Peptides against a protein of PDB entry 6RO1. Designs and how they scored, part 92

Target 1, 216 residues: chain A of PDB entry 6RO1
Amino acid sequence: LGKEIEEYIHKPKYCLPFLQPGRLVKVKNEGDDFGWGVVVNFSKKSNVKPNSGELDPLYVVEVLLRCSKESLKNSATEAAKPAKPDEKGEMQVVPVLVHLLSAISSVRLYIPKDLRPVDNRQSVLKSIQEVQKRFPDGIPLLDPIDDMGIQDQGLKKVIQKVEAFEHRMYSHPLHNDPNLETVYTLCEKKAQIAIDIKSAKRELKKARTVLQMDEL

## One batch from the design tools (peptide; made by RFdiffusion4, then SolubleMPNN)

Design b2_p19_5_s4 (from b2_p19_5, 7 letters changed)
Fold by OpenDDE base, seed 1:
Structure b2_p19_5_s4 (fold): chain B 216 residues (1-216), chain A 19 residues (1-19)
Amino acid sequence: as target 1 above (216 residues)
Amino acid sequence: VKGIYLDLEAVERQLLLES
């Protein structure tokens, strides 16, 4: 179900309006999970399909990502690799195809105007880590319907199934298995937090209030 | 200014510009 939602949100027609500088995005490339990065800019590249001559525009987003230092030493031809879990890594601006965006956050960061200095790039990592601390259950996502305005009926059906499944999981007290109760309680907490975030976002949207989290 | 913000207004503005 999560993967099905990803197939909608990474489409340029839906996500481009939300790729403003400072937007938190999650980047995955095959087996490489870069985790959360920050949008710097995006560009449209003209691509001509070799077989049809049809114009197929490629959208490239420059994302500040935590990269392995080892991958940066290897020649300009090798794709950047994500930092290892135990590695500090280095924040680098990496050109990413838009379809490699696995998630888009409602959170934006103020980014330094000059990202050439390493210290400026690393300061953004500290900001991401602070966001993660403030959202222990996960960085808040844009709602594909309410925030991104996706009208696709297929997506609406997927979301309805997720909501119905979540509701059924909550309404079926698996009364007799204490292990299931623990999983359900964790799922309930996660879903309640997701609902509370959605509600808070709706209220914020109504209030036109930019929550500036000042302590960065 | 270093800061975290929920930029729902910018989201709305961009949606309105594309509509």
Scores: peptide ipSAE 0.105, ipTM 0.720, DockQ to the pose 0.044
Fold by OpenDDE base, seed 2:
Structure b2_p19_5_s4 (fold): chain B 216 residues (1-216), chain A 19 residues (1-19)
Amino acid sequence: as target 1 above (216 residues)
Amino acid sequence: VKGIYLDLEAVERQLLLES
């Protein structure tokens, strides 16, 4: 289901409006998970489909990603590789095909105008890490319907299935519990507590965002 | 100012969806 949602999100017709400079995006290329990076820019490349002769535009997004230092040495011949978890790595601007974006965040960063200096690139990593600290449950995603405006009925059905599955995962274990009312009240309380915790987390995130904007 | 811009409305919606 998450992968099915990804198949919509990474489509240029949907994601391009949200690939503004500073947008946090997650990049995954096959086995290589770069994690969260920052959009620098994107470019439309003319691609000719070999079989149809039709111009199928390829979209390449330049993403500032944490790369292994080893990959930088071979950068002329080999694709950039993600930094190892224990490695500091180096932030590099990597051209990425738009379909390799596995997630798009609601978060945007102010990026340095000049990303040529290593220090400027590494400063962005510090900002990403700060965002991650603020969002211990994960960096917030754009909602594909409400934020991205995707009207595709297929996606709506997928989301409805996810919601129904989540609801069923919450409701089915509860439907067989004879303490349904206590569990519904506990789940309503837990959902209300979760809503309240989320509301409190929202308020705290709002407050922290405002507070850190004043400190930055 | 190297700031973080949060689309607070998007964050709120996501938090509601994850509830």
Scores: peptide ipSAE 0.106, ipTM 0.700, DockQ to the pose 0.145
Fold by OpenDDE base, seed 4:
Structure b2_p19_5_s4 (fold): chain B 216 residues (1-216), chain A 19 residues (1-19)
Amino acid sequence: as target 1 above (216 residues)
Amino acid sequence: VKGIYLDLEAVERQLLLES
């Protein structure tokens, strides 16, 4: 179900209006999870379909991502790789196909005007980490319907199924399954998480300001 | 569902109610 939602949100017709500079986005490329990065810009590239000669526009978003230092050495020949969990990594501007965006946040950051200096790029990582601290339950996502304005009936049906499933999971007193205490604790944590995210969104909205790097 | 999608309008309405 999460993947089904992703199939809608990464479509250019839906996500492009939200790919403003400073927007937090999550990037995944096959087995490579880059985690949260920051949009720098996007561009439309003309692509010609090899079989039909039809113009198929490719949308590329430049995203500041935490990359492994090893991948930077081979950047001329190899795709960037995400930093290992224990690695500091280096923030790099990586061109990413828009369909590789796995999530789009409601959060937008101020970014340095010049991202050529390493220190300026690394400052953005500090800002992302500060946002993650403020949102211990996860960086808030744009709602695909309410925030992104996606009117696709297929998406609405997916969301309704998710909501109905969640409602059934809460309404069925599975009183007697010992594995359920773990599920309930996870659900209570998730509910607390949702409350904390809602609280944190309220604080962000009260601030009426794009998170300034200087305040982070 | 791993993604908690939050309604920003709901947040706005709540902020208006608190204000």
Scores: peptide ipSAE 0.026, ipTM 0.547, DockQ to the pose 0.097
Fold by OpenDDE base, seed 5:
Parts: C-alpha cells; sequence; structure tokens
Structure b2_p19_5_s4 (fold): chain B 216 residues (1-216), chain A 19 residues (1-19)
C-alpha cells in the first residue's frame, strides 16, 4: 500500500512542481537507502528510446545526500553509496532520476547558494537533523491529494484502503496472538506515526512557511 | 541557475544501472 502510493508520487507529472530548491526528499536506489536529502535543482533531459525513436523525457534531480566517503573516492567509476548508520559520511550533490524519490516532504529548507565548500554542504545535514528532532514521529510528507493535487481515482482507492485498514487495525481488539501483537504493534507504531504525521502536516499546512535557516 | 555542476557521467552511469 505505501509502495503503491510511491508509484504515483514519483511520477514527473505530479512531483515536478514540488521539486523546488530546498525541498526535503527521500531517495532510494534499489538496495541503497540514502534517507532524507535536499533538492538543489532539477533538469529535463531529452532521451531517445533506442527501439521506437520516441522522445521520452528524463527528469534528473540534483539532491544533496549523505554519502559514504569510501564511495566518493571511486566516484569516477562507481555510483555514490549511502553513509552507514555508524558513519559520519559526507553530504554530496548526487544526480538522481526522479522515479527514485520514495518520499517528498512538505518541509522546504533554505540552502546555501554555494554548495562547493564542504562546510556549506554539511550545514544542510545539521538542518535536516534539526527538522528530524522537531518531528520525532517522522518528517511530514506532502499530502498526495490535498498538497500535490493528484486526482487519480486509483490513488484515491489506495488511500481509502490504507485508511480502512488502519481503522480496522485500531478497531480490532488486539487479541493475545503474540505474532499478531508484534505486527499490530509495528502497525500501530506506523499508524501512530501516520496520524502524528497527519497532525503535523495540518499544523505545517497552516504554517505555509518555507523554513528559513534563521527559523531553525 | 545556482552554479552547481551536474555530473553528467554520474547520470549516465545511473541510467545504465537502471537499464
Amino acid sequence: as target 1 above (216 residues)
Amino acid sequence: VKGIYLDLEAVERQLLLES
């Protein structure tokens, strides 16, 4: 269900208007989860499909991501890898295909104009960490319907199923099946996180404020 | 245009990995 929502959100026709500089986004490339990064810029590239000759536009977003220092040494030959949980890592501007965006936040940060200095890039990591402290239940997401304006009936049905599932999970008394309790506790934690995200979204939607670094 | 250099080679490598 969450993955089905992601399949709508990462489509260029829906997400491009929200990929402004400073937007928080989550990036995942196959097995590599970079976590939360910050949009720097995006570009449209012409791609010619080799078999049809049809122009299929590719959208590339430059995202400031926390990368492993080991992967940066081989950056000429290897793709950037996410920093390990125990690693400090380094913030790098990484070109990412738009379909690799797994989440888009309602939060938008002010970013330095010059990201060439390491200190300027690392300052953005401090700002992300401050946002995470302010939202202990998770960084607030854009609402795909209310914020992103997605009118797709398939998405509305998915959201209704998620909400009905969440409601059923809360309304069914946790019968003492220890396996069900573990799944329900994980799902209650996820659903409480989702409710707290919805409440935090409503509070942030009232505050249509681009978070400036001076407000952080 | 906030003078950030797009690593075109990294984009091409990513496209090749997704292909």
Scores: peptide ipSAE 0.032, ipTM 0.395, DockQ to the pose 0.022

Design b2_p19_6_s1 (from b2_p19_6, 7 letters changed)
Fold by OpenDDE base, seed 4:
Structure b2_p19_6_s1 (fold): chain B 216 residues (1-216), chain A 19 residues (1-19)
Amino acid sequence: as target 1 above (216 residues)
Amino acid sequence: KKEEEEKRKKLIEEINSEK
């Protein structure tokens, strides 16, 4: 369910309007989870598909991400790697393909005008960490329907299933049935996604007070 | 646009000042 939502939100047709400088985004590249970063800029690159000759535009977003210190030495030739959980890391501006955005937050930070100084980049990490402290249940997500305006019926059905699942989870007393463990592992992943969506929706309701001030 | 940017700056300053 959460992954199904991700398949919608990372599409350029939906997410590009929300990739303003300072937008919090989560970046995942294959096995590499960078976690939350901040959008700096985005660009459209012309790409020609080698097999069809069709113009397939690649959208690249520059995201300030917490990278490993090892990634800094080879930044000219090697892809940046995420900081290890126990590593301090360093904030770096990383070019990311838009389809690698796993989440988009309702939160939009101020970024320093000059990101060349390390201290300016690290100040943004401090701001991300402060947002994370304020949102213990997770950084609030953009609502794909209400905020992003996604009208896809497939997404609406996914959200309805999540809401129905959440409603069932809260309406069913947690019976301590030991046979639930196997269903729980799949349901915990879905339930955690549902909790993450609900916490994100609750916090989006709080953050919507912030975004509705941007329509005036 | 300018007021929105100022409100956004103020909110971020509030977020950063609670540290």
Scores: peptide ipSAE 0.023, ipTM 0.422, DockQ to the pose 0.134
Fold by OpenDDE base, seed 1:
Structure b2_p19_6_s1 (fold): chain B 216 residues (1-216), chain A 19 residues (1-19)
Amino acid sequence: as target 1 above (216 residues)
Amino acid sequence: KKEEEEKRKKLIEEINSEK
């Protein structure tokens, strides 16, 4: 259900108005979870599909992300990688395809005007960490209906199902059934496998798109 | 739920106003 919502919010037609400098966004690329970053800028690139000659505009958002220092040393040819859990990492401005945004926050931070100095970039990480401390249950999301104005009936049905499921979870006296954890873990695994298959199919499409950007 | 949402809104406003 959460992933079905993601399929709406990352569409350029919905999210572009909210990609202002300082907007908190969550970035995921395949198996790489960058976590929360901050929008710096976005651009529309003209792309021509090689087989159809059709204009397929690519939307690239520059996001300040916590990256592995190892990936930055090799960064002349390799895509930035997220910092490891035990790594401090370094904040870097990374060009991200808009469809890689897994979440968009209602929170908008101040960002330094000059992001060239490492200290200025690291100050933004401190600000993100402060926001995370203020929101122990997670950084606030933009509401796809109320904030983003998404009128899609498919999304409304998904939200209604989520609300109905949440209501059932909170109303169900079986909060103490140890079998619920097993069913949740199996449902999460099955959901994760379905996600991984969808991700892998998208990765195959995205790998073609990234390869096309290196030829541009 | 409403009080938590109001606290969340206030906290967002505080974070955005400390600019």
Scores: peptide ipSAE 0.013, ipTM 0.390, DockQ to the pose 0.673
Fold by OpenDDE base, seed 3:
Structure b2_p19_6_s1 (fold): chain B 216 residues (1-216), chain A 19 residues (1-19)
Amino acid sequence: as target 1 above (216 residues)
Amino acid sequence: KKEEEEKRKKLIEEINSEK
């Protein structure tokens, strides 16, 4: 279900309008999880298919990502690799195909104008880490319907299935524990608190988006 | 605000015109 939503949001038709400089995005490439990075810019590249004469547009987003030190040494010949969890790593601007974006945040950061100095790139990592500390339940995502305006009926059906599954998961009696009602009321309260935190985060986002839009 | 929203609308129109 989460993967099915991802298949919609990473499509250029839906995500490109949200890939502004400073947007937080999550990048995955096969087995490599880079985690959260920051959009620097994006570009459209035309690929001419040699056999069809059709221009298939490739969209590349430059993302500031935490890379391993080995990636820096092999950057001329090998694809960038994510930093290990225990590694400090280094922030690098990596060209990423748009379909490799696994998540798009509602959060947009200020980025330094000059990303050539290592210290400027590493300052962005500190900003990401500060955002992560402020959101212990995870960095807030763009809502595919409410924020991104996706009208696809397939996505609406997926979301309805997720909501129905969540409702069923909360309605399935865990067999025979007499504390079930208290655990369910606590889980429903926690789910309602999570929804209320999500709605309050959306309202704070609307208010902050309005404030950031009024300061620009 | 208005210029960024207009740029966003133009980008959506361009993406929709390529399909």
Scores: peptide ipSAE 0.024, ipTM 0.497, DockQ to the pose 0.023; fails the geometry check
Fold by OpenDDE base, seed 5:
Structure b2_p19_6_s1 (fold): chain B 216 residues (1-216), chain A 19 residues (1-19)
Amino acid sequence: as target 1 above (216 residues)
Amino acid sequence: KKEEEEKRKKLIEEINSEK
């Protein structure tokens, strides 16, 4: 179910309007989970399909990711690898194909203008960690229907199955421990997320006009 | 619009100021 949602959200036609600088995104590549990173920039590259000669645009997003220091030493020959759990790692700007985005957050950080200094990149890691502390149940996701505006009936059926599964899981009596303080902090966090989502929706309405102009 | 950008900026400044 989660993977089926990922197959929709990573499609350029849905996610490109949300890939603004500072957007939190989750990156996975062939078993490597980088976890949460921050969008720096994105670009459209012209690609020609070798077999059909058809133009197949390649979308590359530059993402600040926590990388293993070992993989960075060999950066001339090897792709960046995620930092080990117990490793400090280093934040690096990594070019990522858009289809490797496994999640997109409603949260958007401020990033330093100059990411060349290591300290500026590491400051972004501190900001991600602070967001994670503020969201113990996980960093909030963009809603694929309400936020991303995906109209696909297949996705709606997947979401209905997820909601039915979650309802069955939360109907189990062990989740009803009402720490009232956690509910209020969750409500304030949800309200703040709703503000950030509302701002993202307003920027999307502006960006959708730009994407329509490039297709004309 | 300006007020929402300022609120977002303040929130990010708060997140970044929490040592």
Scores: peptide ipSAE 0.016, ipTM 0.394, DockQ to the pose 0.166

Design b2_p19_6_s2 (from b2_p19_6, 7 letters changed)
Fold by OpenDDE base, seed 3:
Structure b2_p19_6_s2 (fold): chain B 216 residues (1-216), chain A 19 residues (1-19)
Amino acid sequence: as target 1 above (216 residues)
Amino acid sequence: KEKEEKEKKKLIEELNNEK
């Protein structure tokens, strides 16, 4: 369910108005979870699809993220990698495709004007950590309906299902039952399988569309 | 997919070279 909401919020149509400098965002790239970072700026790049000549705009957000020290050495040729949990890491400005944003916070931080000094970048990490301490239940998210103004009926149905699930979960007498963790793990696995099936169907549809374009 | 990934990598490289 949370992942179904993510499929809406990371769309440029919905999230771009909220990508102001200082906005807290969560970044994930495949298996790499960078956690919470801060938006520095965003840009629209015009991409021309080589096969159709159609303009497909790519949206890139520069995000200040905690990166591994190894990724700094290879930064010329390799994608940035997240700092390990036990690693201090270093805050770096990383160009991120907008669809890799897994969450957008209601919180907006003040950022230094000059992010070239390491100390200025690391000061932002301290500010993120202070926000995390103030919100023990997690950094507050933008509401996709109330804050982001998303009118999609599919999203409204997802949210209603989430709320109904949460209500059932909190009202369930087994809230303290060890079996709840098992049910959660099974629900997460089922949700992951549903995403993987949806991804595979999208890939199959794209592959068929490419094959149809090669036959034209 | 491989073309889209190559274009994404190229765009990231271009953005890194603009700095």
Scores: peptide ipSAE 0.012, ipTM 0.448, DockQ to the pose 0.018
Fold by OpenDDE base, seed 5:
Structure b2_p19_6_s2 (fold): chain B 216 residues (1-216), chain A 19 residues (1-19)
Amino acid sequence: as target 1 above (216 residues)
Amino acid sequence: KEKEEKEKKKLIEELNNEK
């Protein structure tokens, strides 16, 4: 369910209005988890699909991320890598494709106007760490329905299942109720719906790829 | 897929070089 919500919120159709400077966002690229960073700016780039000649707009967000110092030495040839857990790292402005945003916070930070000085970039890391200290249970997320205005019925059903699961999980410490099996079955149904959405997206992508191969 | 990922990677590299 969390991953299913991520698959809605990272779509440009929904998230672009919320990518203002200072917005906290999580960035993940394949196996690389950068954690929380701060939006600096975003841009729309025109792209042409190589197989159909159709215009496919690319959305790039510039995000201030905590990067490994090793990856910065090779910055001319290698993509930025996240800082190791025990590494201090360095804050860098990294261009990120919008679909790599795993979460969007309700929190916006003030950012320095000039991010060229290292000290200005590192001051933003201190501000992120202060927000994390204020929210021990995690940085607040934008509500996909109430804040982002997403009308998708698939998402509404996912959220209702999350809320019902959370309500049962928080009610469980108060009652030793045999409803543990019902919570496990809801967790399994939740995991199954995530698999089914991922499968349906793969089938839709395969169907589009087959249609593009029949036109070649 | 691999060409589209290469073009996306190239676009990210171009944006890093414009700074």
Scores: peptide ipSAE 0.007, ipTM 0.407, DockQ to the pose 0.018
Fold by OpenDDE base, seed 4:
Structure b2_p19_6_s2 (fold): chain B 216 residues (1-216), chain A 19 residues (1-19)
Amino acid sequence: as target 1 above (216 residues)
Amino acid sequence: KEKEEKEKKKLIEELNNEK
């Protein structure tokens, strides 16, 4: 169910309006989990499918991501790799296909106007880490229904099943039915997203209040 | 309220470990 919601949120038709500079996004490319980064910019590239001749527009988002130091040396020719868990890494602006966004946060950060200096890029990592400290349960996600306005009936059914499952789980703590595991794993992934969204909305309200106080 | 928040946290953690 979390993966099913990811399949909606990463679609350009839904996520593009939310890819403003400073938006927190999670990037995953196959086996490479970059974790949370910050949107810098996005662009539409014209792509022609080699087999159909159809115009398939590619959407590329430039995301400031924590990359391995090894990937920095070859950054002109090689794809950036995520920093290892124990590695400090370095924040780099990485062009990412929009479908590689695994999550979109409700949180939007201020970013330095000039990201060429390493210190300016690393300041954004400190800001991400400060957000993560404020959100021990994870960085707040956009609500796909309330925030992103996704009207897809599949997603709505997915959301209703988790709300109903959460309600049943809180109402009936004693049903260990093993056939529930598959429905549970689905319902859990989506319950998680609904919890993350509710947590997100509350903490976005707090984070937005803090960011507005720094402008005063 | 605090007990419900702790149960939600635990459920979140279990879900993240099954991924």
Scores: peptide ipSAE 0.000, ipTM 0.346, DockQ to the pose 0.029
Fold by OpenDDE base, seed 2:
Structure b2_p19_6_s2 (fold): chain B 216 residues (1-216), chain A 19 residues (1-19)
Amino acid sequence: as target 1 above (216 residues)
Amino acid sequence: KEKEEKEKKKLIEELNNEK
């Protein structure tokens, strides 16, 4: 369910309009969770499929991510690694394939015009951390239907099932069904996404006020 | 900013026309 929603939102046809500079996005590559980063730029690369000769366009988003100190800066050949939780890390601009975006926030930050200086990149980390402090339940997500305009009936059915499950869970707090843990893990991910969407809608109203943080 | 937004709109249009 959460993964099913992710499969829609990371599709270029849906997410590209929202990948503006300063958009908060979450990046995950296999076992590497970078957490929340900020979109810097977007590019379409022509890719030719080696087996079919078909043009399969690659969509690359440059994302400012918290990387380990050992991560090579701007290496096109080596993958950056996420900073360890205990590590300070460094904010680096990383080229990311659009399908590696696990979440897209409704929040958009102001970013420095020049991200070459380390201090300018680290200032963006401070801004992300301040947003995280304002949203203790998690950074607000874009609504796939209301914000992203996704008309897919499969996604609508997924979301409706989420909302219906949340409503049942809140109306029946005492049903310890033992098969609930696996269904709850899928439904908590699903419910958490719908709660995150609903909280995000409420907090997007508050996040319009977060644009005033440039005054501190 | 405006140029990038125009390029993204164009990319979306291209993706919608490939269907």
Scores: peptide ipSAE 0.014, ipTM 0.418, DockQ to the pose 0.022

Design b2_p19_6_s3 (from b2_p19_6, 7 letters changed)
Fold by OpenDDE base, seed 5:
Structure b2_p19_6_s3 (fold): chain B 216 residues (1-216), chain A 19 residues (1-19)
Amino acid sequence: as target 1 above (216 residues)
Amino acid sequence: MKEKEEEKKKLIEELNNEK
């Protein structure tokens, strides 16, 4: 259900009007969860579909993300990787394809005009951390219907199913169970493992496709 | 949960063997 909502909100026709500088966005690339970052800018790139020769425009958003320092040393050969949980990391402006946005917040931050200094980039991390402290239940999302104006009937049906699931969850006898936190932690772990499996299957499929192209 | 963790490990191993 949540992932089905993501498949709507990351479509350029819906999300582009909300990708203003300072917008909080969540970025996931395959197995790499960068968490919350801040939009710096976006651009449209011309692309041609390899199989049809048709123009397929790519939308790239520059997002200030917390990256591993190890991945930045190898930045000439390797894509930026998310900071490890225990790592301080470094805030970097990363070009991200718009379909890699997993969430868009209602929150917009002030960003420094010059992001070249490390201190200016790290000040934005402090601002993200302050927002996270103000929202213990998570950073608020844009409403796909009320904020984003998405009229798609498929999305409306997904939202209705989410609301009906949430209502059932809050009305469940376990809602007052002192072991609820343990059950939620197990459900979150199970959900994360299912995401990681789907990611690994996607990477494996891509690797096989590249190998088949190198053998032709 | 355990079965899914084993499936994840297997898929990572397959991915590393194809690189």
Scores: peptide ipSAE 0.050, ipTM 0.595, DockQ to the pose 0.013
Fold by OpenDDE base, seed 2:
Structure b2_p19_6_s3 (fold): chain B 216 residues (1-216), chain A 19 residues (1-19)
Amino acid sequence: as target 1 above (216 residues)
Amino acid sequence: MKEKEEEKKKLIEELNNEK
């Protein structure tokens, strides 16, 4: 259900009006979860479909993300790596394809006008952490219907199913079990491990392809 | 206890299949 909602909200026709500078967005690229970042700007790039010659516009959003120190500054999202949990990392402006936005927040931050200084970028991380502290249950999302104005009946049916499931979950006697948070954390870890395994298999395949080219 | 853990596990599997 959440993935089906993501398939609507990351469509340019719905999300572009909300990609203003300072908007909080969550970025995920395959196995790389960057978490919450801040929109700096967006751009429309002309792309030509190789098979039809049709103009398929690519939408790129520049997002300030917490990256590993090994990540190249201003590199494509494919070249950027998220900071490890125990790593300080560095806030970097990363060009992100709009379909890599996994969430869009109702929260909009004030950002420094000049993001070239490291201190200005790191000040935005402090602001994100302050928002996360204010919302212990998670940063508030834009409502796809009420905030984003999405009229798609498919999405409305998905949301109704989510709400009905959440209502059943909150009504369940296990919801008040103090071990529930531990179980959710374990399931998030299991989901992350499944993503990491998929990423590691792709990297292993790439590494084997490079090794085969060096043996030739 | 074991039955409650299995019920939690099922709810989480349902949540993960619907998400």
Scores: peptide ipSAE 0.005, ipTM 0.346, DockQ to the pose 0.021; fails the geometry check
Fold by OpenDDE base, seed 1:
Parts: sequence; structure tokens; C-alpha cells
Structure b2_p19_6_s3 (fold): chain B 216 residues (1-216), chain A 19 residues (1-19)
Amino acid sequence: as target 1 above (216 residues)
Amino acid sequence: MKEKEEEKKKLIEELNNEK
């Protein structure tokens, strides 16, 4: 359902009015989750479809993103990569296609006028982290209907399904269980154990396959 | 307990898939 909502909010016809400097946005490119960044500016690039001659405008937003320092050293040809969880990373201005915006916040930050100094870019990361501390349940999103004015009936149906699911989740007897946090932590641990078992089984199968090849 | 944990995990997984 959230992915279905994402498919609406990242459309230029809906999101462009909200891509002002300082807007918090979440960026994801395939397997690369950059998390929350800050809009610097956006631009419309004229693109012509080679087969139809139709103007298909590309929308590029420059976003301050937390990038891996390693990916920046090779930056002449390589796309920026997100900082690893254990890495501090470095804030960089990255050109992002608008369809890679996975979320748009109601929050806008003040950004330094000059983003060339590393310290100025890192100050924006501190501001993002302060917002994240202020909102432990997550950075507040723009409402697709009330804030963004999206009138699409498909989106309304998706939202109704989300609300119905959330209502069912909150009405569930386990939601009022004081051991809920313990149950969540155990579920996460059990999920991790299931992943680890699956990985160990794959490694064991590989090791057995190698041993069988050495015995042949 | 285990069954409720699995049911809740399915609900969370459904929510995360729906989100």
C-alpha cells in the first residue's frame, strides 16, 4: 500500500509544487536507500522521445544526501552511494530524478546559502538528525490529499485500505499487551534468526556442492 | 505465544508490504 501511495506522490504533476529549497525528502534508488535528504533546487530538462518526437520532460531535483565517502572518491563516473549504517558519511548535493522520491515531508529546513564547504553541508545533517529526534515515530509526511491536493480516486481507495488495516492492527488484542515491545523485539530476533538459518543453509549447500565437486 | 507472535509478524509484514 505505501508503494502504491509512493507511485502517486513522486509524480511531477503532484510533487513539484512542494520541492522548494529546504523540503525534507526521502530518496531511494533501487537497493540504495539514502534516507532523508534536503531539497536544494529542482530543474526541468527537456527530453525528446527518440521514436515519437514527443517532449518527455525529465525532472531533476538536487538533494543533499548522506553519501558514502568511498563512492565520492570514484565520483567521475560512479553514482553516489548511501552511507553505510556504521559510517558517518558525507552530505553531498546529488541530482535525483523526481520519481526516486519515496517520501515528502511537511518539514522544511533552513539551508546554508553556500553548500560548497563540507561544514555547511554537515550542518544540514545535524538539522535532519534533530528533526528525527523530535519525531520518534518518524518525520511527518505531507498528506497526499489534504496537503498535496491529489484527487485521484485510486489513491483514495489505497488510503482507505491503509486506514482499515491500521484500525484492525490497533484493535488487535496484542496491541494492548504490555509485553508488545518484547513481542516486537522477539519477532525481529526471530526474523533475523530465520535469515541467518537461510544463509547458513545456503552456505552449507555451497560447501557440500564444493565437497562433492572435489570428490568427483 | 508463538502463534500470536506469528500472527502479529504477518500483520507487521503485511503492513510493511502495504506501506
Scores: peptide ipSAE 0.021, ipTM 0.443, DockQ to the pose 0.023; fails the geometry check
Fold by OpenDDE base, seed 4:
Structure b2_p19_6_s3 (fold): chain B 216 residues (1-216), chain A 19 residues (1-19)
Amino acid sequence: as target 1 above (216 residues)
Amino acid sequence: MKEKEEEKKKLIEELNNEK
């Protein structure tokens, strides 16, 4: 259910109007959870699908993310990795495909105009941490219907199912319903499957790119 | 290698159709 909502909100047609500078967003890439970052800007890149000749626009958002310092040393060859929980990390501007946004906040931060200095980037991390302290139950999300204006009937049905499920959970305080663990486990399995599919698609794309490089 | 790629592709298609 939560993931089904994510599948709507990360669609460019819905989320792009909300990707203004300073918007808080969560970034997850496969097993790499970067947590909350801040939108710097976004860009549309023209891409041509190799098999159809169709224009498949790639939407890239530059996000300030807390990255591992180890991944930054190897940044010429390795993708940025999230900082470990115990690591200070470093805030870096990372180009992220829009479909990797797992959440979009109602909160917008003021960001420094110049993000080249490390101190300016780290000041944004302090601001994120201050917002997290103000919202102990979690940073407020944009409502897909009320804030984002998503009129999709599929999404409305998903939300109604979530609300009906939550209402049943709260009405039965004594049921550790093993179905809750099964629904969470099924939701986690569906995400893991979606991650595995995405990883497999990336591996296939890498293998195809390597094959294209070996055939050249 | 091609067979495993086709098998992964079929599995991805099946998993996308179960969604």
Scores: peptide ipSAE 0.048, ipTM 0.485, DockQ to the pose 0.012

